# Peptides against a protein of PDB entry 1ZZD: the designs that were tried, part 106

Target 1, 109 residues: chain A of PDB entry 1ZZD
Amino acid sequence: FQVVNPYLLRDLVDLGIWDEGMKQYLITQNGSIQGLPNVPQELKDLYKTVWEISQKTIINMAADRSVYIDQSHSLNLFLRAPTMGKLTSMHFYGWKKGLKTGMYYLRTQ

## One batch from the design tools (peptide; made by RFdiffusion4, then SolubleMPNN)

Design b2_p25_4_s2 (from b2_p25_4, 10 letters changed)
Fold by OpenDDE base, seed 5:
Structure b2_p25_4_s2 (fold): chain B 109 residues (1-109), chain A 25 residues (1-25)
Amino acid sequence: as target 1 above (109 residues)
Amino acid sequence: MEEEELKRKLEEILKEAKELLEEWE
């Protein structure tokens, strides 16, 4: 199981295409939707430019989901301008929320 | 990298991280 961008998850759910297959696809594609034929190009273009979002929100949602999943899962983060300070804060906040350390995957623009 | 330079960089990282964590609480 992989925790993805909350806005991406929302949009995929709104499109009615979120399912186990989609989840597995995102895992293999490291969170990218660019290759999905059933996703409107408008959304693909949107997520090309949307990289910096609330990392706190992502971590909170990941922590919430981890309560219901009895297996290790990864967290995919999106940052436009990552710094060591930002990454450190995200790591420790995730730790405080009960997430498994070392399971964060970062994508940068 | 000199020791003093490394210490300064680490301090900057920790400062930024601490500030962000405080904002998130």
Scores: peptide ipSAE 0.054, ipTM 0.600, DockQ to the pose 0.837
Fold by OpenDDE base, seed 2:
Structure b2_p25_4_s2 (fold): chain B 109 residues (1-109), chain A 25 residues (1-25)
Amino acid sequence: as target 1 above (109 residues)
Amino acid sequence: MEEEELKRKLEEILKEAKELLEEWE
């Protein structure tokens, strides 16, 4: 179970603000940096979109697996504050990539 | 009235979805 985005971790380390306290904070905030005053706004804005990109990557991996197996495994996607637009886009993207099994969308805070 | 509201909601959903798909492609 990945609690922290690896790219976010890298950026926080580069900023010199990564420590055990930050780790625990992110765990309690489900990976969100939006409430951190010591994080540049540019990074906050970046990781709003990076979250969506990470889901795209997960879909791509699932699609790659589905090409090689007769019965593809169901895909569980976790979204923070998902919208119908986001869910629809993910569904169509999955369809475009050839996913034949259902995708389950789980809301996270 | 309900139909128009549903239409507006659908249009917003599709708009957001289209924008995201364009970003992902």
Scores: peptide ipSAE 0.052, ipTM 0.587, DockQ to the pose 0.765
Fold by OpenDDE base, seed 3:
Structure b2_p25_4_s2 (fold): chain B 109 residues (1-109), chain A 25 residues (1-25)
Amino acid sequence: as target 1 above (109 residues)
Amino acid sequence: MEEEELKRKLEEILKEAKELLEEWE
């Protein structure tokens, strides 16, 4: 399952544009919404600076969704500036939360 | 890298991980 910034996810849902296609788009664009024509510029500007969020929150969201989503796909986490300590903590926390998919960490600019 | 440097880096990694895990518990 693709983990998305919870605020971004909320905003995309509020705009009514969140769907599987959008999800796949974000994967290919490493979470960037800058190229989306149906997203207000104000929102694009916001997410130029607002990217880092509590990874705990992201993992919690993933864990919640994983209950209902096929475990065949790896959990993808986007990190702007990952550290080994952070990755280690995320891995173990995810395990504790019952994530049953492999965790794949993606670096974003 | 030197052994001492490696040990230091590992300790820092473990420290950070432990602190985050404790906060998330």
Scores: peptide ipSAE 0.054, ipTM 0.582, DockQ to the pose 0.743
Fold by OpenDDE base, seed 1:
Structure b2_p25_4_s2 (fold): chain B 109 residues (1-109), chain A 25 residues (1-25)
Amino acid sequence: as target 1 above (109 residues)
Amino acid sequence: MEEEELKRKLEEILKEAKELLEEWE
């Protein structure tokens, strides 16, 4: 599964466009909203430049399976200027939370 | 890389990781 960005989820819900169709679209687009015509450009720009949110929140969401899309059973994280300490912390926290899969995709700015 | 240099770098990494983990717990 791919963990959904909680801020993105909130914004999509606020727009009233979060549904099964949107979920499937995000699966095919690897979470990108850039191609959605019904999403304001300012939101596209925002999420284009948002590289780091609460990693703890993302990991918690993955562990609790509260919000996710099914794709390759991978945990995807986005980091700005990652340090080895930060990555190590996330790894061990994920392990502590009982995640079955490690970090598959790390996107850096 | 010398052993002592590697050790120092590793200690710094672990220190940062530990501090972050303490914040998350």
Scores: peptide ipSAE 0.054, ipTM 0.609, DockQ to the pose 0.797

Design b2_p25_4_s3 (from b2_p25_4, 11 letters changed)
Fold by OpenDDE base, seed 5:
Structure b2_p25_4_s3 (fold): chain B 109 residues (1-109), chain A 25 residues (1-25)
Amino acid sequence: as target 1 above (109 residues)
Amino acid sequence: SELLEELLKLLEVLEEALKLLEEWE
């Protein structure tokens, strides 16, 4: 597992809330901490600005996986405040990175 | 006109997408 945001990892460790459960949560939420009740709002606000970068990382990871897998797995993306422009850019970025199936699931948080 | 409004909306979407793509690459 590649950490989506190393700075987020650092901050979660500093808060003393980083554990295996948190790791699994972040994996399922594609790096989003917005839904975590034990994370200070200030930290949530800080990482709102890097949300798109986190999505880029997720797409990169998916693209990397697709190189070694015969059948492409579905890509699930979670967005906080998606716009059509953001969705379009993410779709084409995934395509450009070589994803076979592209964006399959889109969820808004 | 409705056509112009629709075209402007599409252009706005495309401009945002292109901007983000340029930032990502």
Scores: peptide ipSAE 0.041, ipTM 0.570, DockQ to the pose 0.740
Fold by OpenDDE base, seed 2:
Order: sequence, then C-alpha cells, then structure tokens
Structure b2_p25_4_s3 (fold): chain B 109 residues (1-109), chain A 25 residues (1-25)
Amino acid sequence: as target 1 above (109 residues)
Amino acid sequence: SELLEELLKLLEVLEEALKLLEEWE
C-alpha cells in the first residue's frame, strides 16, 4: 500500500485535479507527478526540490546520530530516478558531514 | 576509444555531482 504525500495531495486538490483517476495514476507511478501534463511545471519542480531536501535531512539526522555511536550504522536512502551524479553528491555530502559508514542500502522508486 | 569514452562518462558524472553538492551546501 502506497500513501500519497499529504502536501502533494493538498496541492493537487487546490488545483482541482484530484480525483479517483489521479489517485490511481499516482499509485501506478509510485507517487511521481513528473509525467502529468495537467500539472504546472512549477509544482513538478517544487516536489523535485522537496525530495532532495528530504534526503539531505535524512543524511543530517544520520550524521547527528553518528556522534553517539561507536559501531558502524546503516543509512537508508530513497531516491526517485537516481543518477550517478546525484548518488555521488549525496555520498560526498554524507562524508563531509562526518558519517562513519556510507550508504548501506539505496531504495529507488 | 573505449578508455576515452569511459573517462568522458566519469567526467560527466563528476560535473553533475559537483553541481548538486554545491546546491546542498
């Protein structure tokens, strides 16, 4: 079962395009709106940014936790249509933030 | 050249990574 992002849901409702069909579409697309022709590009860009910020937050939290652990810890990241450049940047960011253990498991959507 | 193509591909990855890393900082 997949839960739609509540902020995305709000925005789609505000646009007046939320319906059962949209719901089913998002389920089949794993929550992605990038392929929807009736969604403004600004909204698509917004949620790209939100996704990146979310990953950054996860890394920051992991770095904060690493201060209090001696043993290696695992970091799980979720990416939508990841590129090698994106993965590399995230890896280096984590490294710069002082993570003792790199990315353990990557999940893609 | 196969080697050249690999190097160019790696360069492209690094360029993207640097750009994205700067955005995160």
Scores: peptide ipSAE 0.041, ipTM 0.572, DockQ to the pose 0.714
Fold by OpenDDE base, seed 4:
Structure b2_p25_4_s3 (fold): chain B 109 residues (1-109), chain A 25 residues (1-25)
Amino acid sequence: as target 1 above (109 residues)
Amino acid sequence: SELLEELLKLLEVLEEALKLLEEWE
């Protein structure tokens, strides 16, 4: 799967800090910019939110797919430093959206 | 009470989850 968010890539290029070193760093960090000192905090905060929204979108897509099948597809989620509250919220959101299987595969950074 | 401590822990988790759900909806 794509490690670097295309919008993040654009922003890093606009900041003039994109290079091969940055690319390799992001690969090793699974797309996280939280540990980069040369990235503005506002951008870090933005992509924290974007990351959570992206997970919501994945859940929505999984829920949409489940409408067309008898057996619900497994849900794969990737999280950054999840708390029990975050995991629970995602579980209940999936449940509310009609997912039968729930989160079968959970991956964390 | 061990039971009370466990219930309080669960309550904390649920409160966080509820907050996040409200943000997602």
Scores: peptide ipSAE 0.036, ipTM 0.567, DockQ to the pose 0.750
Fold by OpenDDE base, seed 3:
Structure b2_p25_4_s3 (fold): chain B 109 residues (1-109), chain A 25 residues (1-25)
Amino acid sequence: as target 1 above (109 residues)
Amino acid sequence: SELLEELLKLLEVLEEALKLLEEWE
């Protein structure tokens, strides 16, 4: 399944925890293993999905790239449970960090 | 009143945004 990182799949198989139940779990969780108690924390940190990446980190990375180009790259943010306050703060944070373009794509689960 | 309720909602949004922005800086 496209949602499952192929390297993550390999590691889950190596751990001996891959089965049909795990497959269905990952589908319902959009590839996230953060809620699995039988997975080492180190692997959880390694295999974060786009939904689990800090929005601040995404904005910082975009701002760093924008320093060297005329127009900032399109900013794509992924939020599970956005609030108006959170969206507003992210917008102004990006602006203060020097992004030339505002939020272009907002995706939610 | 309806106007007061709307103003309070906007205030809550701005307060949340300000708090988060200060934490991000």
Scores: peptide ipSAE 0.036, ipTM 0.554, DockQ to the pose 0.836; fails the geometry check

Design b2_p25_4_s4 (from b2_p25_4, 13 letters changed)
Fold by OpenDDE base, seed 4:
Structure b2_p25_4_s4 (fold): chain B 109 residues (1-109), chain A 25 residues (1-25)
Amino acid sequence: as target 1 above (109 residues)
Amino acid sequence: DLLKELEELLEKVLKEAEKLLEEWE
């Protein structure tokens, strides 16, 4: 598995900020560039990791897909330090949005 | 009446769920 998105790597090289220090930083941050001050916000938005995307947005997208998919489909959710409260909220939100299958995989960072 | 008891319990659960949703959203 790649820690760094290959397209992100290209863009970082193009920016001239790719070096060994950057590599080590990304390894420790699981590929996230959100904390880097020398990266344009546009790139940060483009290269959000799965852990940095709103879970609500993911659920909304899954609900939208359910409109066009006849077969039941699984939903994968990714959480940073999930709590019972968050899990409950996501479950009921998904139910409220009319997901066919609901949450099949829960992944934690 | 079990039905009434279940309805009351579900209402409590829903209220708590709504609070949690509000905090998460």
Scores: peptide ipSAE 0.022, ipTM 0.334, DockQ to the pose 0.232
Fold by OpenDDE base, seed 2:
Structure b2_p25_4_s4 (fold): chain B 109 residues (1-109), chain A 25 residues (1-25)
Amino acid sequence: as target 1 above (109 residues)
Amino acid sequence: DLLKELEELLEKVLKEAEKLLEEWE
C-alpha cells in the first residue's frame, strides 16, 4: 500500500474520472494507472511508479548526477522480483557507470 | 602467491558479472 500521488489525483480529478472506485483501483494496483484504458498515454508516462521505471534507467540518472557532485546520492533500487543475479548485475552496472557510492538500499514490492 | 590468487578470483567474478549484466534488461 502506498499513498496516491497528489499530482496524479489532481489530474484524475481534472479528467473527471476520480471517484471512490478509482481510489480503490489505485490501491489494489499499488498506485499504477498503466492499466486504465481511458487515461491518456501522456499521463501514464508521466506517472510511472518506481516499480514501472527501468532500474537501469534509474542507475543511469544517478550516474549522470554524480558527474557534478563530490559524492553520489544514495541509490535506492526497487525490484518486483529480485534475484541474486539481478542484484549482482545492478551493483556492477552502477559501478561501471561511475557511481561513487554503491547500492545503499534495496526495496521490494 | 596470495595476491595472484585474489587477482584471479576477482577476474573470474568480474567476468561472471559482465555476463549477468549483458543478460539484464
Scores: peptide ipSAE 0.024, ipTM 0.348, DockQ to the pose 0.289
Fold by OpenDDE base, seed 1:
Structure b2_p25_4_s4 (fold): chain B 109 residues (1-109), chain A 25 residues (1-25)
Amino acid sequence: as target 1 above (109 residues)
Amino acid sequence: DLLKELEELLEKVLKEAEKLLEEWE
């Protein structure tokens, strides 16, 4: 089950491109607007899905948050096509960034 | 010496990990 981001919906309506066809497109694309030619790049950058955001960026954000927290936190990683090499690299990168504690939850598409 | 053997093994693992990290970054 997928719910369209309400802010994305607003912006698409403001652009005047929201219709039933657009709705169906988003459903088939798992919420991604990256492939739409009539959407400004600024909006594409703003509304990246969890599958489109760099996992490295997510790890960096988690590491940054860990500076200000003293308790375990969960880190969710989302990969379209995980490989052993990629998983190893991400794990090592997280370790290098100081994510010694916390839980890593890997989600696959 | 068992400790030295473990350290050598660890070094090998770290080298491979760094290589993978460099390719990923």
Scores: peptide ipSAE 0.020, ipTM 0.338, DockQ to the pose 0.217
Fold by OpenDDE base, seed 5:
Structure b2_p25_4_s4 (fold): chain B 109 residues (1-109), chain A 25 residues (1-25)
Amino acid sequence: as target 1 above (109 residues)
Amino acid sequence: DLLKELEELLEKVLKEAEKLLEEWE
């Protein structure tokens, strides 16, 4: 189990801002660097955690990739405050995106 | 045309699915 993304760790070291304090900060923030003033915005954008990326965006990305995947893969999504309504909506959104993408490529191929 | 028939069926399914969607983000 890794608390810190290894690529993030590398970049933080390259920036010269990695230390014990940074480590503890990341632990308490569940890996998020969004609140760090000494981190360039481009790195913040690059290393958004699963809690900081729109679930719809994740689904869109998965749908785009799914057309090139032969075997079905599970998609793990995270909700801070899940409800049955949100879960249902998420399910059907993913399903809709998958079907639309699949049909699009079916037309063109 | 099988593709056209499939598209028609899927559009119907998608329309029904959209009714179940709600804003969650």
Scores: peptide ipSAE 0.023, ipTM 0.336, DockQ to the pose 0.092

Design b2_p25_5_s1 (from b2_p25_5, 9 letters changed)
Fold by OpenDDE base, seed 4:
Structure b2_p25_5_s1 (fold): chain B 109 residues (1-109), chain A 25 residues (1-25)
Amino acid sequence: as target 1 above (109 residues)
Amino acid sequence: MEKLEKEEEEFEKKELKELEEELAK
């Protein structure tokens, strides 16, 4: 998982609310937009972070993504025996891959 | 926890920068 969803970023830009303040807010909130009053609730429901949903949902989402991305093998290893620790590791892995390769989730199989 | 949070913020900053650069194209 990546903290910053590229599609969320695009939506925030389209809403005209993306600025330096918003950027810093997202950084401090680990990508969460739940506390933003100027974001439609529909987007809040759509863009929940790994910390805002149940572990089961997190695992399901990770599994779904692992099927369609080139890093599927790495992600699948984390899902074999899912724990909070592994989810955290997967989260960091996603960040590292995103930083290294650019758009992590744009790489589809 | 503090170390973890700082690492997350560092990655977030770099990621956001890259995304912003892509959006600017």
Scores: peptide ipSAE 0.043, ipTM 0.449, DockQ to the pose 0.023
Fold by OpenDDE base, seed 1:
Structure b2_p25_5_s1 (fold): chain B 109 residues (1-109), chain A 25 residues (1-25)
Amino acid sequence: as target 1 above (109 residues)
Amino acid sequence: MEKLEKEEEEFEKKELKELEEELAK
């Protein structure tokens, strides 16, 4: 259960755009790279956070209570069909849950 | 919440620092 996606960091390093400014940007943007003009769109599509998922998808996920009530179930669901997008979403969810932070439009328990 | 967001950012900063250290190895 990762708090930070190491693959995202590696890709940013490989792009040669990782620096203190980028780090601070990611922190303030809760891990979102969508607003970065110097990042290829394919990477933006790959590394979507929970905040960047469509509302419909969020609702669908919330319909399965196990995803947001039981951490083990959440991890299991993500591991069934792992994508970088899911992993990114998962690590941020887990991070926030660890801080007892509820997600907007999602059930917190 | 300002306080909560600050705590989250500090936590993320810590984790990123640790990850950077791992990449440096």
Scores: peptide ipSAE 0.027, ipTM 0.433, DockQ to the pose 0.021
Fold by OpenDDE base, seed 5:
Parts: structure tokens; C-alpha cells; sequence
Structure b2_p25_5_s1 (fold): chain B 109 residues (1-109), chain A 25 residues (1-25)
């Protein structure tokens, strides 16, 4: 998967705020722009990272996408504070939603 | 985890460079 959203990069360039400092910031923040004061809130809402949205929402989106993908699809889950309970819940939720594959990649913040 | 994080950062830097090059076209 893409670590950096290309559309986000484009928008930051269009805003004229893309520079080496911004690049380094994004790297250290795992792509999050939520902490940037010079970024419009609308853009922040548009580009919420996987760390910043509900894992249930991510699973729902993945399940929805899987309907239109004819090949195996890996699900990557991102957790800020993973617990066994959360992991189990996500696993079963994904299964219940009919994901083609189980949780393959788990990343923790 | 630290080792993985470093590798991820390096990968991200590479990806960013590639994206920047693509945007420059």
C-alpha cells in the first residue's frame, strides 16, 4: 500500500505549503496532517489517516471494496492502542462482513 | 519495532521522491 497519499501531496503543493519541512513532518507523523495549523480543516477531514478513523470504518470500507475486486485483497489494520480484545473484535467483524482475506498486516502507532 | 520504523521511514522517503517526480511530469 501507499504510505503517502498522492492526492494529499498534490493538494499540499497546490496550497503552496509543500516543502522539505512539510515532507519531514508527514514522515514523522505517519502521513497525518491533523496537527498542521496552516492546513484547512476541510482538507484535514478529507485526508484522515488510517490512524485517525475507526477501525470498524476501515473494515467496512474494505468489505465494500472487496465486492468489486475479483482477486484476493489483503486488509491492513492500523491501531493506536491495540488490545487483544480489539484485535479479536476486528478479526471477527471483518469475517462477518465477508472479507476475502483475514487481517494480514497489523501496524501499531 | 524500531528497526521496522526505520525501514518504513526509508521506504516512505523513497515513495515521496517518486511521487514528486511523477507530479513534476
Amino acid sequence: as target 1 above (109 residues)
Amino acid sequence: MEKLEKEEEEFEKKELKELEEELAK
Scores: peptide ipSAE 0.027, ipTM 0.415, DockQ to the pose 0.017
Fold by OpenDDE base, seed 3:
Structure b2_p25_5_s1 (fold): chain B 109 residues (1-109), chain A 25 residues (1-25)
Amino acid sequence: as target 1 above (109 residues)
Amino acid sequence: MEKLEKEEEEFEKKELKELEEELAK
């Protein structure tokens, strides 16, 4: 568990990508933005931690798994009034699910 | 473990809400 960095929160707000989906994503990811597809790399680098560097493989696996996650439920919710923000949040949700799965496998090894 | 995770999530949600309110000022 990690509280989101307030400066990171501000930056995400400034980018216009802060929403409920992003919020939930960050909670699950312990404040990490490394897996977010629409966040500038410069921002990712700014908030990169030693832990995130060491977990690079985990992040990559999460990204890979997110492609195969069933987004049906999330899709139904977001498509009612699709916005760029909501679509991004949907992607974040997929990523979150992927990470959870990835972490599970690593823990069992 | 599930209970702990839920507690952590709720705590972080609360903190984020407070931060959001602060940023809105």
Scores: peptide ipSAE 0.024, ipTM 0.346, DockQ to the pose 0.019

Design b2_p25_5_s2 (from b2_p25_5, 9 letters changed)
Fold by OpenDDE base, seed 5:
Structure b2_p25_5_s2 (fold): chain B 109 residues (1-109), chain A 25 residues (1-25)
Amino acid sequence: as target 1 above (109 residues)
Amino acid sequence: MEELEKEEEKFTKEELEELKKELEK
C-alpha cells in the first residue's frame, strides 16, 4: 500500500489544495504530483516517485552508501522505458563509481 | 516517494554515448 509522504501532505495542506479529490489523484498517480498545475515547481522537484528520480541520482546515492556500508546492500534501478544502451551505460557508470557485487534489481513499468 | 535534498543530476546524452564506447572495448 501507499502512504502519502507526511511532508508532502503538510505542503499540500499549506497550499490549501488537499482534499479527497487530491488524495484520489495521488493514488491513481502512485504518489506523483508532477502533473498538477497548481503545485509549485520547487515542490515537484522535491518530491519524486521512484520512477521520477533520475537513474544517475540513484546510482550516485548507492555509491555514496557503499563508501560507508558493507557491500551487502542492493541497488534498485527504475526505468519507464529502458533501452539496452541506457542499461549498459548505467551499469558501467555504477562500476566506475565503485559499486561492487551487490544485487542489482532492474524494475520497469 | 523519495524526498530530494539536493539538485538532481541526470545523465546527458553525451555521457551515455561515452559510456557505450567504453563498454565496446
Scores: peptide ipSAE 0.020, ipTM 0.320, DockQ to the pose 0.167
Fold by OpenDDE base, seed 4:
Formats: structure tokens, sequence, C-alpha cells
Structure b2_p25_5_s2 (fold): chain B 109 residues (1-109), chain A 25 residues (1-25)
């Protein structure tokens, strides 16, 4: 059982949309509010889960860190529904951005 | 993690296709 983020709970209550149905929805969606049409985009952006964060952004930040290290470091990728094509593209993008490691770990829901 | 949550730039379908093409070269 995942506990709802207390700050998200507060904001949903302030919007007047918090109820038992909303709670059950969040549980089934692993805490994600991205699919809710009645939630402002600002809140969706604020409360992204690890499964909703762009892997492109993660790779960019990892590349920035790799500039300052000589030894290899691990990169963690999180995908909801990975495809071979997407994984290949992500790997190539990381290589082009100058990652000094070929080791990455894929995590799925 | 907080730093990652502040920025969002997803791969577009077009970008993924271009990357695939480059891999084939």
Amino acid sequence: as target 1 above (109 residues)
Amino acid sequence: MEELEKEEEKFTKEELEELKKELEK
C-alpha cells in the first residue's frame, strides 16, 4: 500500500476534488495524477512520479555529471512500457551526449 | 530527484525516429 503524498493531498483538498474515489484512483495509478482532466497542469508538473519523469532529462543531467569524472558511473532508467526501439534510441542519445559509462539499469513498474 | 522533477523534456516520436535512423548508419 502506497501512502499518498501529503502535499498532493493538501492541494487536492484545496481544489475540492478529494474523495474516496480519488484515493482509489491514485492507488490504482501508483500515485500518478497525469491522467486526471480536472487537475491543473501546474500540479501535474509538480507531482510527477519516477515513472513520469523524462528519461531524456535524466540522461542530460547524467551527461553533465560525467564531464567531471574519469571513472564510470551507473545510470538508472525508469520506463512504464519500454520498447526495444525506444531503449535503443535512449542508449544512443546517451552515448552522443558523452556519457562515460555503458552501464545502465532499467527499472519498470 | 527533486532537480529532475523541475525539468521535463520528453522524447518526441519524431526524435526517436531520427535516432533510429542514425543508429542504422
Scores: peptide ipSAE 0.017, ipTM 0.319, DockQ to the pose 0.143
Fold by OpenDDE base, seed 1:
Structure b2_p25_5_s2 (fold): chain B 109 residues (1-109), chain A 25 residues (1-25)
Amino acid sequence: as target 1 above (109 residues)
Amino acid sequence: MEELEKEEEKFTKEELEELKKELEK
C-alpha cells in the first residue's frame, strides 16, 4: 500500500491549494504532485526524491519503534536546503506518523 | 500533535549514516 506523506498535505495547505479537487487529484495520482502546475518545482523535487527511497527500507524503518524522528519544526529547512539525510528523515517520520495515527490516504499497489 | 512529536527521539548521526548507506544501494 501507499501512504500520502503528512508533510505533503501540510505543504499543500500552506500553499492554499488544498481543497476537494486537490484531494481527488491526489487519490487518482497515488499521492504524486509531479503533474501539478501550481506547485513550486522545489516541492516536486523534494517529494520526488523522497519517493525514490526503496519500499523495503521504508518498511524496515516503520517497523522499528526504537527510534523516532521529530521533523515537524524542520520542514521549512528541508525545503530550503534539502539533503539526502533530511529527505530520508522526513520520509521516515511521515511514514511512522501514518502508522501511529492513521493514514489520510491508503492505496493498495 | 506537536507535543507528541517532541517526545520522540531523533535519529543520531550514526543512525543517519546507516540510512544513507542503505539508500545508496
Scores: peptide ipSAE 0.029, ipTM 0.244, DockQ to the pose 0.056; fails the geometry check
Fold by OpenDDE base, seed 3:
Parts: C-alpha cells; sequence; structure tokens
Structure b2_p25_5_s2 (fold): chain B 109 residues (1-109), chain A 25 residues (1-25)
C-alpha cells in the first residue's frame, strides 16, 4: 500500500507537470522525485522520502533523544540498498553515539 | 547528492577495529 504525499501532489499540479504518467512514475519510484529532471532542486530537497534521508542523521537524532531516557527509543532505520558492511557500521556507530538498545526495526526498500 | 550522502555513512576499517576492541572488554 502506497500513498502519494498530498503536499507533493499539490506542488506538482502547480508546476503543471502532474498527469497519469507522473502518477505511474511516483508509484514505481516509491514516491521519490529525485530522478525527475523537470522538478526544481529545492522541491527535491523538500520532499525527500524516508529512504533518502541519511541513516547517519537518523542515528544522530536517536542518540540525541536517548540523552533524556534510561534506554534508547526503538530505532527505525530505512535502507535503500543495505550491505552487510553498512549494517555493521551502523550498529557500531549507534553504539559509539551512546545508543543502548541498538536497532529494533530495520526496513529495506 | 546521493553519492555524497552514502559517503557520509561509511566507516573506516580502523574505526571498526577499534570498536571491536572495545566490545571485547
Amino acid sequence: as target 1 above (109 residues)
Amino acid sequence: MEELEKEEEKFTKEELEELKKELEK
């Protein structure tokens, strides 16, 4: 089940580039507009999907939150193309940043 | 942009070895 971001839909309509082809493109790209040449870069930056956000940034944010609690909140990571090396690195990075619990939920695209 | 973001999430071999040593304590 996939839902298009309603705000993104609005902006694409305002740009005059929304059509059935665009809709199908978004479905195949899991909501990502990063590959569209006719979309301004500022909109691409604004509408990054969860898969396009730096996992390191997510870990940093989780570490910051963990300062206020006895144990880290559940960490949800979304990886577009995970490798064993990357997963290991993320685990150690989380540990280094003070995450006690580690990764509870890891999702792959 | 995507490539730069991937580089941010990489770790050196030396860094991983140091972390492994800490886990053995």
Scores: peptide ipSAE 0.017, ipTM 0.318, DockQ to the pose 0.406

Design b2_p25_5_s3 (from b2_p25_5, 8 letters changed)
Fold by OpenDDE base, seed 1:
Structure b2_p25_5_s3 (fold): chain B 109 residues (1-109), chain A 25 residues (1-25)
Amino acid sequence: as target 1 above (109 residues)
Amino acid sequence: MEELEKEEEKFTEEELKELEEELKK
């Protein structure tokens, strides 16, 4: 499983929004930034990935994502036993909380 | 756009960590 291309990473760093929460969110979203607020639409248009992939493929990749979750997030996964959707929301919420923004409600394709 | 979406150009979490360190330089 591969998360982010280097160009997207650079752009997110330039925006000042790259952090651990963002990284974990992208892991759960297979590099998609489409659902993120505070990301310019121009970047969303440039980096369309996950939504062009079938949900079946997304599910398959979700299994692989577990291998790339670090200690702290693995602990959270263990404690909450979340679904993939909840895991995504959790990581995004963690990021948003760090930015002092509200809860995010993830939409599924 | 398609070229940027190629899997071979994406990084694993480990590779991203390495790239992050490089970007900080």
Scores: peptide ipSAE 0.009, ipTM 0.280, DockQ to the pose 0.022
Fold by OpenDDE base, seed 4:
Structure b2_p25_5_s3 (fold): chain B 109 residues (1-109), chain A 25 residues (1-25)
Amino acid sequence: as target 1 above (109 residues)
Amino acid sequence: MEELEKEEEKFTEEELKELEEELKK
């Protein structure tokens, strides 16, 4: 499992804040830099993990991909604290956006 | 975790309304 995005690694090195401590921190945070005070907000906005991206955005991305495929594809959704209501909303939104698959594989942290 | 969830883009009221209508069918 690759915890650190290679581009993020580059940027952290360029910032001069990459070290073993940073590496271990990222491992414990599953790649998230959102909690780091010494990282510019712009970089935080750029590098969001699947847990930090809105599920709506993820669905939009999936819908964009589905336009270019002929068969249905599985969609993996990641939620930190899923509720039945939220899952239903996501399903409905996915359908509305034209996703060819009605089957969502839910991942929770 | 809760803070990140609050910052997540929410569905619009229109989308939720449509969802409710569909669920009632």
Scores: peptide ipSAE 0.019, ipTM 0.332, DockQ to the pose 0.432
Fold by OpenDDE base, seed 2:
Structure b2_p25_5_s3 (fold): chain B 109 residues (1-109), chain A 25 residues (1-25)
Amino acid sequence: as target 1 above (109 residues)
Amino acid sequence: MEELEKEEEKFTEEELKELEEELKK
């Protein structure tokens, strides 16, 4: 898992706040900038970790990609505290959205 | 990390419940 997005790195450099301390902070926060007060909200909205992205959004994006690809693609879901019911619901939601395959990878934090 | 082009709502408890009920059919 890539902790630091290269474009995020660029933006943080442009803000003049990138340093070793920031790097270590991001590592400890699994790449999240949500807790940084000196980062504009627009950047916080733009950059999400896989743990911060709505699983519904992930599924919708995967379904959208399915329209343009001929081959089956993998759907990766990342959950912090999954329940069986939630996992089943997400699987069903993905199926209803027209995914060619079910969940291929399930990761938990 | 991912760049988001749009914001979408997360699953609500109600939505999850509805989906679970659909699975029971």
Scores: peptide ipSAE 0.018, ipTM 0.327, DockQ to the pose 0.181
Fold by OpenDDE base, seed 5:
Structure b2_p25_5_s3 (fold): chain B 109 residues (1-109), chain A 25 residues (1-25)
Amino acid sequence: as target 1 above (109 residues)
Amino acid sequence: MEELEKEEEKFTEEELKELEEELKK
């Protein structure tokens, strides 16, 4: 499954640009909105994927949060399983940004 | 479509494994 941040989904809906085309775009872009011209830069800066932020930054965020010690194995799967890596990275990033909520799941093609 | 990636510092799988072990400790 591809994971979309629920706040991103909300913001896209609020912008009135969420539709089937947008959904498919996000799937093909692994959740990235960086290439969308109709999205404010502020949102692009806020919602980044593992390919849009430093892996070092992600791991540093995880290391700073003791609650993620039990999830260290997920970090090891970062390169072997990109989907898991993306999930883990988004989780860590979301945690640091105060996004303490679940994820919206999109089915892959 | 081509995936957009930002050029950032990345860890190798080996480095990630080492960090994992450190976090476990």
Scores: peptide ipSAE 0.012, ipTM 0.283, DockQ to the pose 0.158; fails the geometry check

